# Peptides against a protein of PDB entry 5EFW, part 39

Target 1, 141 residues: chain A of PDB entry 5EFW
Amino acid sequence: TTLERIEKNFVITDPRLPDNPIIFASDSFLQLTEYSREEILGRNARFLQGPETDRATVRKIRDAIDNQTEVTVQLINYTKSGKKFWNLFHLQPMRDQKGDVQYFIGVQLDGTEHVRDAAEREGVMLIKKTAENIDEAAKEL

## One batch from the design tools (peptide; aimed at target 1 F24)

Design b1_p26_2_s2 (made by RFdiffusion4, then SolubleMPNN; from b1_p26_2, 14 letters changed)
Fold by OpenDDE base, seed 5:
Structure b1_p26_2_s2 (fold): chain B 141 residues (1-141), chain A 26 residues (1-26)
Amino acid sequence: as target 1 above (141 residues)
Amino acid sequence: MSHPEFEESRKLAEERVAAEERERAE
């Protein structure tokens, strides 16, 4: 699909299904994480977590989902082969015209390095803008 | 809202979720 071919790392999850599973993933996300589409659809994104993933940061993500709010964090994730990478991650709800949450959009910054200061601020702006673009694109489908 | 281009992916996701729940219940 046009949405699937967007050259950004993102997933769409469905909080109306048990455990808020991934229902859509970009090709770039699959390449980043080394998983096939069939391996991740229907699963909660926690499979990306590992020993060095900060539990407090994961709780921030969980709280945002429960409260139906957006959040931006940076955390350690793992590829299928076990390679660690820093994930600057932005999550926001996708709402219908009535304001009800239909999905969540999760965007991961390109690259695997830990970012700080000006680079982090620029990355945050980029992934937030990407999430807005995905939201608009999805609504036009 | 409806998102037609999500239908195939969502259907596969639903099938996998249902399968996992059945296996967990056994």
Scores: peptide ipSAE 0.509, ipTM 0.870, DockQ to the pose 0.544
OpenDDE base, seeds 1, 2, 3, 4: peptide ipSAE 0.486, 0.508, 0.469, 0.500; ipTM 0.861, 0.869, 0.855, 0.866; seed 4 fails the geometry check

Design b1_p26_2_s3 (made by RFdiffusion4, then SolubleMPNN; from b1_p26_2, 11 letters changed)
Fold by OpenDDE base, seed 4:
Structure b1_p26_2_s3 (fold): chain B 141 residues (1-141), chain A 26 residues (1-26)
Amino acid sequence: as target 1 above (141 residues)
Amino acid sequence: MENPRFEEDLELARRKVAERLAEAAA
């Protein structure tokens, strides 16, 4: 399947470009965040952060990128209009044939509410599965 | 081409990154 046909909230970023910018965003992600493709392509995803975004959680994301590992967190993000939402977010590297990190896949749960306990575990499982689906689809890139 | 939109968006992203870098360097 093509990437654009995956009906989930996700972005792909390119750590080999300056500042690890977004290079692809799903339509559902754009709808969630209220941005257009043109507004966010080429930008670092930090524009989703705001005053109430936990900086320690952001550091976890940064560390995962720096260490080229996966991470799953839940943090406050902001839409273009400034609305807050809870983002259950999974990030994992996409590696090329050589095993080097080519891109990062970022997947966001469909909901915007803070989830806990079993609901969070289910959400994590879902977004991780989605990330794997994206990784498989990306093999054609 | 299996992912035409991806290729399009990647190119756009690259262009925007280049533009940003050029502006910062000016």
Scores: peptide ipSAE 0.727, ipTM 0.935, DockQ to the pose 0.752
OpenDDE base, seeds 1, 2, 3, 5: peptide ipSAE 0.453, 0.717, 0.710, 0.105; ipTM 0.847, 0.933, 0.931, 0.661

Design b1_p26_2_s4 (made by RFdiffusion4, then SolubleMPNN; from b1_p26_2, 7 letters changed)
Fold by OpenDDE base, seed 1:
Structure b1_p26_2_s4 (fold): chain B 141 residues (1-141), chain A 26 residues (1-26)
Amino acid sequence: as target 1 above (141 residues)
Amino acid sequence: MSHPRFEEDRALAERRVAERLAAEAA
């Protein structure tokens, strides 16, 4: 399976470039956020944040990147047109053949509602599984 | 397996980053 054929909301970022920019975005992600490829490639994903985005949650994401660990959070994001949505988000490092972090995989739940309880647990399991599928598909990168 | 869309997008992203860095340095 090629990356572009994975029908889930996800991005790949490059922490070895300045400001950890997005280097790939799935078509579903572009549809969800209402951006084009040309608008987001080369940018840090923080453009999805807005007034109601919790800063402490954003810091958890930043810490995970700095520490080269995974994290799962829910945060308010904004589409290009300014619509708010709840993003159940999972981030994990993608390592190269030497074991060094090459990229990060960011997966967003396909939905805009805040999820809790069993729905949240199922959503987390789904986006983590998606991240593993992306990691497997990207082994030749 | 090859990922031609990824290679294209990565290349575009790298160009955008380079352009931003050049603008910030000016």
Scores: peptide ipSAE 0.717, ipTM 0.938, DockQ to the pose 0.816
OpenDDE base, seeds 2, 3, 4, 5: peptide ipSAE 0.709, 0.710, 0.716, 0.715; ipTM 0.934, 0.935, 0.937, 0.936

Design b1_p26_3 (made by RFdiffusion4)
Pose (drawn by RFdiffusion4):
Structure b1_p26_3 (pose): chain A 141 residues (1-141), chain P 26 residues (1-26)
Amino acid sequence: as target 1 above (141 residues)
Amino acid sequence: SRWEEDRALALKNIADGIDQSKYIEL
């Protein structure tokens, strides 16, 4: 299917279920994070966080979800085995024609450090176009 | 479909009490 043909890291969550769980995770996201589908479907994506994760950054994400809007940030995430990577992360809601939120889309891009300038602009362009592709691929669900 | 499989698995895991713990509290 078209959703499966999207070669990027992403997860989709359902805010209408308690604690906003993951209901779909891309093949690339699972192999990047070393988790399986059986392990993480039904779990809030906060499991990616750990000791060196910036609390205020996590706060910005929490607030954006509460307000039902988009956010783009960078933060430290961990794989299942505990390896550290920087995550250039973009979040956006999928809405129906009346504007009601159906799901959240999250797109991840791994790095070894915080990026800025042109490197950040390119990464943001890639993850925002992917989110639009995901929204278009999942509009009937 | 993969979407249906994944959604069904997610609902099953929630019913089974999958881990929802948070490292950082807000």

Design b1_p26_3_s1 (made by RFdiffusion4, then SolubleMPNN; from b1_p26_3, 9 letters changed)
Fold by OpenDDE base, seed 4:
Structure b1_p26_3_s1 (fold): chain B 141 residues (1-141), chain A 26 residues (1-26)
Amino acid sequence: as target 1 above (141 residues)
Amino acid sequence: TSFEESRELALRNIAAGIDQSEVIEL
């Protein structure tokens, strides 16, 4: 499908299911995080968080979900093997034709370092554009 | 994996009780 052809790090979550679980993960996301599809589907994405993940940043993500809004943040995430990476993360709701939230789209731009200035702006534009592409692809489902 | 197959696998995992915890994995 068009969705499966998007070669970026992303997940789709379903807030209508218990604990807003991941219901789709791109192959790139699985490679980044070192998990199998079986290991993460049906789980809340919080398993990517660890000791150095900023709780205030996580709260911003939670607030965006609760308020059904978009958010863009940078936070420390962890792979299955415990490797830290900086995640420039964008989350936005995917709405149906009636305006009701069906899913959330989460896009991850990974890096070994926190990005700033022009690099951050470029990364944000990229992950937002990716989220829009995912939204369009998912509407064809 | 198709979106439908992915969602079905997610549902199966939920039904099996896989990671429904609020605890952050470290």
Scores: peptide ipSAE 0.532, ipTM 0.823, DockQ to the pose 0.582
OpenDDE base, seeds 1, 2, 3, 5: peptide ipSAE 0.517, 0.511, 0.074, 0.044; ipTM 0.844, 0.833, 0.605, 0.629; seed 5 fails the geometry check

Design b1_p26_3_s2 (made by RFdiffusion4, then SolubleMPNN; from b1_p26_3, 10 letters changed)
Fold by OpenDDE base, seed 4:
Structure b1_p26_3_s2 (fold): chain B 141 residues (1-141), chain A 26 residues (1-26)
Amino acid sequence: as target 1 above (141 residues)
Amino acid sequence: TSFEESFALAKENIAKGIDQSEVIEL
């Protein structure tokens, strides 16, 4: 399937541009977050964070970007209208044939509550699989 | 919206100076 046909919550960011902005957002992501495409493309994804977002968790994401590694965390995010949701978030780099990072893929599994145990494991497997699908689809562009 | 269109719009928005705040990620 092509990138645009992946019906999951995800973004692609470009670390080669200033402030690692979102360069692609799925329709589902826009619906989840209540933003238009115009409102978020070219922006860093930090606008999803708010008062109850754990800064230590955000630092884990930042560290993964800096180190060009993958990470999976759960954190509080906010919609445009200010609604909180638990984001089971997976981030991984997309590399070119030379092994250099071109983009980051961010996949979000949203929920009203923090997930644990089997539900968390299932969610992690799902978002990681989604990230791989995105990686494959994007490489065909 | 295609990837190319999204990428182009992103660059346009960057050029307009949208969200040049401090660095934090998703």
Scores: peptide ipSAE 0.461, ipTM 0.806, DockQ to the pose 0.587
OpenDDE base, seeds 1, 2, 3, 5: peptide ipSAE 0.028, 0.277, 0.396, 0.437; ipTM 0.647, 0.833, 0.836, 0.809; seeds 2, 3 fail the geometry check

Design b1_p26_3_s3 (made by RFdiffusion4, then SolubleMPNN; from b1_p26_3, 9 letters changed)
Fold by OpenDDE base, seed 4:
Structure b1_p26_3_s3 (fold): chain B 141 residues (1-141), chain A 26 residues (1-26)
Amino acid sequence: as target 1 above (141 residues)
Amino acid sequence: TSFEESRELALKNIAEGVDQSEVIEL
């Protein structure tokens, strides 16, 4: 499918299901996080968090979900093996024809370091563009 | 896997209680 052809780190979550679980994960996301699809699907994405994940940043993500808005943040995430990575994360709602939220799209740009300035701006543009591509692809489902 | 297959697997995992995440929401 068009969705499966998007070779980026992303997940789709379903806020209509208990605890807004991941219902789709890209192969790249699985590779990044070192989890299998079976280990991830049906779970809330919070398993990526760990000791050094900034709780205030996580709250911004939660607030965006609750308010059905987009957000872009950088936060520490952890792989299955416990490796830390900086996640430039973009989340946005996917809406139906009526404007109701059906899903959330989460796009991850991974890095070993926190990105700033031009690199951050470029990363943000990339992950936002990716989110739009996912939104368009998902509308064809 | 297709989106549909993925969603079905998610639903199966939810039904089986696979969600064992004890950390705060993302």
Scores: peptide ipSAE 0.536, ipTM 0.834, DockQ to the pose 0.670
OpenDDE base, seeds 1, 2, 3, 5: peptide ipSAE 0.534, 0.532, 0.025, 0.533; ipTM 0.835, 0.833, 0.589, 0.834; seed 2 fails the geometry check

Design b1_p26_3_s4 (made by RFdiffusion4, then SolubleMPNN; from b1_p26_3, 10 letters changed)
Fold by OpenDDE base, seed 5:
Structure b1_p26_3_s4 (fold): chain B 141 residues (1-141), chain A 26 residues (1-26)
Amino acid sequence: as target 1 above (141 residues)
Amino acid sequence: TSFEESYKLALENIAKGIDQSEVIEL
């Protein structure tokens, strides 16, 4: 479908459902993580975490959800087969007409290494812009 | 819509008790 075909790694989650589960995933996200759509819909995205995932970074994500704010971090994630990748991750709330949080948008930029300086700034700009585009597209659904 | 279908599948998996926790993470 139109939203699924956006050629970016992203998910939409619903904080109003048990454990803030993934309710939508792009095709690119499924390819990146090596999961099927049926395997992940209804699950919390924590299944991407593993031994080398920094717990302090995960706490920043949790805090952003609890506080209904945006956050941008880099963390180690794992594919279904156990392969590590660096995830430059941006999360932001999707709000309704009243300003209440309806969903969260999570955008992932994967890489083989941790990015810094100009490369990080460029990646952050890209994933934030992507999140805004997804927000606008999802408002029509 | 595909979004609605995705949402329904999510609800079905939740009803099966797949990967539920009291701790919210991503």
Scores: peptide ipSAE 0.543, ipTM 0.845, DockQ to the pose 0.542
OpenDDE base, seeds 1, 2, 3, 4: peptide ipSAE 0.582, 0.582, 0.121, 0.581; ipTM 0.856, 0.858, 0.711, 0.857; seeds 1, 2, 3, 4 fail the geometry check

Design b1_p26_4 (made by RFdiffusion4)
Pose (drawn by RFdiffusion4):
Structure b1_p26_4 (pose): chain A 141 residues (1-141), chain P 26 residues (1-26)
Amino acid sequence: as target 1 above (141 residues)
Amino acid sequence: EEEEEEIETKIEERIEEFHEKLEELP
């Protein structure tokens, strides 16, 4: 299927279920984070967080979800084995024709450090185009 | 404990439905 042919890291969540769980995770995201589908489907994506994760940054994500809007931030995430990586993360809701939120889309791009300038602009362009591709691929679900 | 089991079942059922509908798409 088209959703499975998207070669990027991403997860899709359902805010209509308690605690906004993951209902779909990409093949690339699972391998990058070292988790399986059985392990993480039904879980909130906060399991990616840990000690060196910036709390104000997590706060901006919480607020954007509460307001049902988009957000782009960078933060420290951890793999299952505990390895650290920087995550250039973009979040956006999927809506129906009436504007009601159906799901949230999250797209991840791994790095070894915080990026800025041209490197950040390129990474943001990649993850925002991927989110639009995901929205188009999942519009009937 | 009963309420947690009902929530878990509901979340599993929704995940399964999502993947079944995805198999019907191009």

Design b1_p26_4_s1 (made by RFdiffusion4, then SolubleMPNN; from b1_p26_4, 11 letters changed)
Fold by OpenDDE base, seed 1:
Structure b1_p26_4_s1 (fold): chain B 141 residues (1-141), chain A 26 residues (1-26)
Amino acid sequence: as target 1 above (141 residues)
Amino acid sequence: MEEKKKIEEEIKKRIEEFFEKLKKLP
């Protein structure tokens, strides 16, 4: 199975290139976001952000990139058609044999799939708690 | 070709490990 066909929403970015562009995207990620592969490759993942995306959360992602650390956050993202969704976003660095960061792996979990019937606020709280638990668990290992 | 395959295998491993961690969360 090619990396593209892994049934998970993920992208690979290259921090050694200007503006840390997406160099790889899974088929599932394309389906989730409603973009073609050609529309995504070579772009910074910030195109998923929009008016209701929390800027403090975006800063946490930026700080993790700059510090070359792992982070898990919850944020509003937008599809190509402008549909909002809650993204439980996980980012981790992948290092080369010299210990330098070669890539970032970004994984997207659709918060709407995990919260089928809770009031939007209760769902947001559950996803946030999950993000915090993942972030803590990742730091303890 | 071998380096690309190793990178793809490592990416797959990292993704799998993340989802295994998720399954263990309450």
Scores: peptide ipSAE 0.463, ipTM 0.859, DockQ to the pose 0.049
OpenDDE base, seeds 2, 3, 4, 5: peptide ipSAE 0.122, 0.075, 0.091, 0.029; ipTM 0.648, 0.581, 0.635, 0.548; seed 3 fails the geometry check

Design b1_p26_4_s2 (made by RFdiffusion4, then SolubleMPNN; from b1_p26_4, 15 letters changed)
Fold by OpenDDE base, seed 1:
Structure b1_p26_4_s2 (fold): chain B 141 residues (1-141), chain A 26 residues (1-26)
Amino acid sequence: as target 1 above (141 residues)
Amino acid sequence: SAAAAAERARIEARIREFFEKLKTLP
């Protein structure tokens, strides 16, 4: 499908289910995180967090979900093997034709370091554009 | 528990529904 052909790191979650679980993950996301699809689907994305993940940043993500708004943050995430990476993360709601939130889109840009300045701006533009492409592709779901 | 199993089954059903709908997209 068009959605599956998007070669970016992303997930779709369902806030209408308990604990806002992942219901879709791109192949790139699986490769990045080193998990299988079976290990991910139906779980909250917090399994990517670890000792050095900033709790205040995690709270910003939680607040955005609760308030049904978008957010862009950078946080330490961990692969299945325990490798740390800086995740430039963008989350936004997917709304139906009535304006009701149906899903959330989460897009990840991985890096070895915290990005700043022009690199950060470019990364943010990229992940936001990706989220809009996903929203357009999945609007009928 | 039975309650936990029922909740997991509900989540899996919603995942399946999503993927079935996804197949209808070009």
Scores: peptide ipSAE 0.528, ipTM 0.902, DockQ to the pose 0.951
OpenDDE base, seeds 2, 3, 4, 5: peptide ipSAE 0.057, 0.069, 0.244, 0.112; ipTM 0.590, 0.579, 0.751, 0.628; seed 2 fails the geometry check

Design b1_p26_4_s3 (made by RFdiffusion4, then SolubleMPNN; from b1_p26_4, 9 letters changed)
Fold by OpenDDE base, seed 5:
Structure b1_p26_4_s3 (fold): chain B 141 residues (1-141), chain A 26 residues (1-26)
Amino acid sequence: as target 1 above (141 residues)
Amino acid sequence: MEEEKEIKELIEERIREFFEKLSTLP
């Protein structure tokens, strides 16, 4: 679909299902993580976490989901082959016309290093804008 | 095991519904 071919790393999850599984992933996300679409659909995104993933940062993500709020963090993630990468991650709820949360949009900006200062601000702007674009494109969901 | 199966089926159903909705998008 047009949405799948957006050249950004993103997933859509369904918090109304047990454990908030991924129900959609972009082609770029699959390329980044080295997983097939079949391997990730229906799974919680925690499979990207590993030994060096900061648990406090993971808790921030979980809290945002539970509180139905947005969050932006950086954390270590792992590809299927075990390669580490820094994930500048933005998560926000997708709401219906009544304001009820229907899905979450997760956008990932990968890098070899933890980004700071101007580079971080630029990356944050990019992934937030991407999330908003996806939200607008998927309003009919 | 039955609960796991039921959850899997529910997830698959929701995924199908999601993609069906996406197919209507330009």
Scores: peptide ipSAE 0.249, ipTM 0.763, DockQ to the pose 0.719
OpenDDE base, seeds 1, 2, 3, 4: peptide ipSAE 0.102, 0.136, 0.072, 0.189; ipTM 0.625, 0.635, 0.594, 0.708

Design b1_p26_4_s4 (made by RFdiffusion4, then SolubleMPNN; from b1_p26_4, 10 letters changed)
Fold by OpenDDE base, seed 5:
Structure b1_p26_4_s4 (fold): chain B 141 residues (1-141), chain A 26 residues (1-26)
Amino acid sequence: as target 1 above (141 residues)
Amino acid sequence: SEEEEKIKKEIERRIKEFFEKLKTLP
């Protein structure tokens, strides 16, 4: 499928279910986070957070979900084995033809360090474009 | 609990339906 051919780190969540669980994860996301698909489906993505994850940044993500808006942030995430990585993260709602939110698309760009300036702008452009591509590919779901 | 079980079953149902629809996409 078109969606299966998208070789990027992303998940799709369902805000219409309690605690907005992950209902789809790309193969790349599983490789990045070191989890199996069975381990993450049905869970809220907060399992990626850990001791050094900035709580204020997490609140920005929560607010975006509650307000049904998009957000782009950088935060520390953790793999299953406990390895830290900087996640340039973009989240946006997927809406139906009536304009109602059906899902959220989360796209992750991993790195060894916090990125700024031109590198950040380039990364943001990439993950936003990826989210739009996923939205178009999955709009019929 | 019963509520947790109901939620789990609903999640499983939605995931199944999601993937079935996904298979139909080009």
Scores: peptide ipSAE 0.213, ipTM 0.746, DockQ to the pose 0.961
OpenDDE base, seeds 1, 2, 3, 4: peptide ipSAE 0.046, 0.052, 0.082, 0.080; ipTM 0.574, 0.562, 0.606, 0.602; seed 3 fails the geometry check

Design b1_p26_5_s2 (made by RFdiffusion4, then SolubleMPNN; its pose is not in this set)
Fold by OpenDDE base, seed 3:
Structure b1_p26_5_s2 (fold): chain B 141 residues (1-141), chain A 26 residues (1-26)
Amino acid sequence: as target 1 above (141 residues)
Amino acid sequence: MLSNFEKKKLKEAEEKKKKELEKELE
């Protein structure tokens, strides 16, 4: 689909389904994580976590879901082959016309290092803008 | 583990499915 071809790393999850599974993933996300679409659809995105993933950061993501709010964090994620990468991750709810949460949008900016200062601000701006674009595109489908 | 919100949404979905099933059985 047009949505899948967006040259950004992102997923859409459905909190109305058991374990808030991924229901959509971009081609770029698949390339980044080294998974096939079949391997990730229907799964919770926690499979990207591993030994060096900071648990406190994961809790921030959980809290954002609980509060139905957006969050931006950096955390260690792992590819299918076990390669570590720093993920500048942005999550935000996708709401219907009534304001009820229908989905969550997760956007990933990968890097070899933890980004700070101007680079972080630029990355945050980019992934937030990407999430908004995805929100708009998904509403049109 | 599921967040409280996810658990709530799951419960709501299950209740909705139950009601739909009940209607289908009428």
Scores: peptide ipSAE 0.300, ipTM 0.717, DockQ to the pose 0.025
OpenDDE base, seeds 1, 2, 4, 5: peptide ipSAE 0.027, 0.169, 0.046, 0.018; ipTM 0.510, 0.677, 0.583, 0.429; seed 2 fails the geometry check

Design b1_p26_5_s3 (made by RFdiffusion4, then SolubleMPNN; its pose is not in this set)
Fold by OpenDDE base, seed 3:
Structure b1_p26_5_s3 (fold): chain B 141 residues (1-141), chain A 26 residues (1-26)
Amino acid sequence: as target 1 above (141 residues)
Amino acid sequence: MKSNFEKELEKLEEEKKKLEEELKKL
């Protein structure tokens, strides 16, 4: 779809379904993670986690979902082949006209290395802006 | 005014529509 071809790493999840599964993924996200679309649709994004993924950071993501808030974190994720990468990740709720949460948007920064200081701040700004753009685009579909 | 992102999305939708019409002619 047109939405899938957006050259940003992102997913959309449905918290109204059991275990908040991925219902949409961009082509860039598939390339980053080395999964096919068929392999990830309908699954919770936790398949990206592995032995070195910080559990406290994962809890922050879960808490944000449960509380219907946004969060920005950096954590170790794994590709299908088992390659580790640092994921600067932003998650925010997508709300309907009544203000009720319908979906979550998850955006991943381009690149596989840990970012710090000014680079991290710039990355955070970029992924937040990307999430806002996706939110607006998805509402028009 | 449409953002640059919205303009890019619109272009992609137009390209998709053209491709779909070409496929129907095969």
Scores: peptide ipSAE 0.025, ipTM 0.396, DockQ to the pose 0.019
OpenDDE base, seeds 1, 2, 4, 5: peptide ipSAE 0.070, 0.024, 0.023, 0.021; ipTM 0.597, 0.475, 0.382, 0.443; seed 1 fails the geometry check

Design b1_p26_5_s4 (made by RFdiffusion4, then SolubleMPNN; its pose is not in this set)
Fold by OpenDDE base, seed 2:
Structure b1_p26_5_s4 (fold): chain B 141 residues (1-141), chain A 26 residues (1-26)
Amino acid sequence: as target 1 above (141 residues)
Amino acid sequence: SMSNFEKEQAKKAEEEAKKKKEEEEK
């Protein structure tokens, strides 16, 4: 789909389905994480977590989902091969015309390193802008 | 109305959730 070809790392999840599974993933996300589309569709994104993933950060993500709010965090994620990377992650709800949450958009920064200070602010701005672009594109879903 | 795609994803999610529960119960 046109959505999947957006040259950014992102997923769309469906909180209306059991365990908020991934329903869309960009090609870039698949490349980053080393998973096939078949391996991740229908699954909760927690498969990216591993031993060094901060549980408190994961809780922030969960809380944002439960509260239907946006959140921006950095956490350790793992590729399929077990490679660790820092994920600057932004999540926001995608709402329908009634204002009800229909999906969540999760965007990952293209970089795999921990970012701080100015670089973090720039990254956050980028992933938020990307999320808005995806939201607009996903209205066709 | 859920699309056929959403229905398929729901089924996959349910299957994964079941597997996880079975692993946690061992």
Scores: peptide ipSAE 0.019, ipTM 0.471, DockQ to the pose 0.020
OpenDDE base, seeds 1, 3, 4, 5: peptide ipSAE 0.017, 0.017, 0.017, 0.020; ipTM 0.496, 0.427, 0.507, 0.440; seeds 1, 4, 5 fail the geometry check

Design b1_p26_6 (made by RFdiffusion4)
Pose (drawn by RFdiffusion4):
Structure b1_p26_6 (pose): chain A 141 residues (1-141), chain P 26 residues (1-26)
Amino acid sequence: as target 1 above (141 residues)
Amino acid sequence: SAEEEERTAENEEALEFFKQMREELE
């Protein structure tokens, strides 16, 4: 299917289920994070977080979800085995024709450090186009 | 090709599970 042909890291969550769980995770996201589908479907994506994760950054994500809007941030995430990576992360809701939120889309891009300038602009462009591709691929679900 | 079909069926089943769970809560 088209959703499975999207070669990027991403997860889709359902905010209408308690605690906004992951209902779909990309093949690339699972192998990057070393988790399986059986391990993480039904879980909130906060399991990616840990000791060196910036709390204010996590707060900006919480607030954006509460307000049902988009956010782009960078933060430290961990794999299943505990390896650290920087995550250039973009979040956006999928809505129906009346504007009601159906799901959240999250797209991840791994790095070894915080990026800025042109490197950040390129990464943001890639992850925002991917989110639009995901929205278009999942509009009937 | 067979592995791709199995993976598509698993994904459809997982999405349908969460759809039914949402309908039960409504």

Design b1_p26_6_s1 (made by RFdiffusion4, then SolubleMPNN; from b1_p26_6, 14 letters changed)
Fold by OpenDDE base, seed 2:
Structure b1_p26_6_s1 (fold): chain B 141 residues (1-141), chain A 26 residues (1-26)
Amino acid sequence: as target 1 above (141 residues)
Amino acid sequence: SEEEERRREEVEKLLKEFEEKRKKLE
């Protein structure tokens, strides 16, 4: 679909389903992670985690989901083939007109290194902007 | 930006697919 072809790495998850599975993934996300759409849909995104993924950072993500808040972190993720990458990750809830959480928007910026300073700020601005675009579109429906 | 606005419009058009996909996973 047109949405899937948007040249940004992002997923939509459904916290109203057991274990908050991915219900949508962009083509770019599939290319980044080396998974097919069929392999990803219906699964919790934790399959991207591996031995060097910081558990404290993962807990921050889980807490944000449980508390229905946004979070921005950097963590090591793994492709299907086992390749490590640094994921500058932003997660935020998508709410309906009543304010109830319907979905979560996850946006990823991949890199070979942990980004700092200006590079990190720029990356954060980018992924937050992408998430806001999706959220604003949802509110206009 | 204009590019961001275009992407937002594309997302808006297809957000209905989210619910359809959700139902398939129930």
Scores: peptide ipSAE 0.074, ipTM 0.676, DockQ to the pose 0.152
OpenDDE base, seeds 1, 3, 4, 5: peptide ipSAE 0.053, 0.042, 0.079, 0.063; ipTM 0.642, 0.620, 0.668, 0.653; seed 4 fails the geometry check

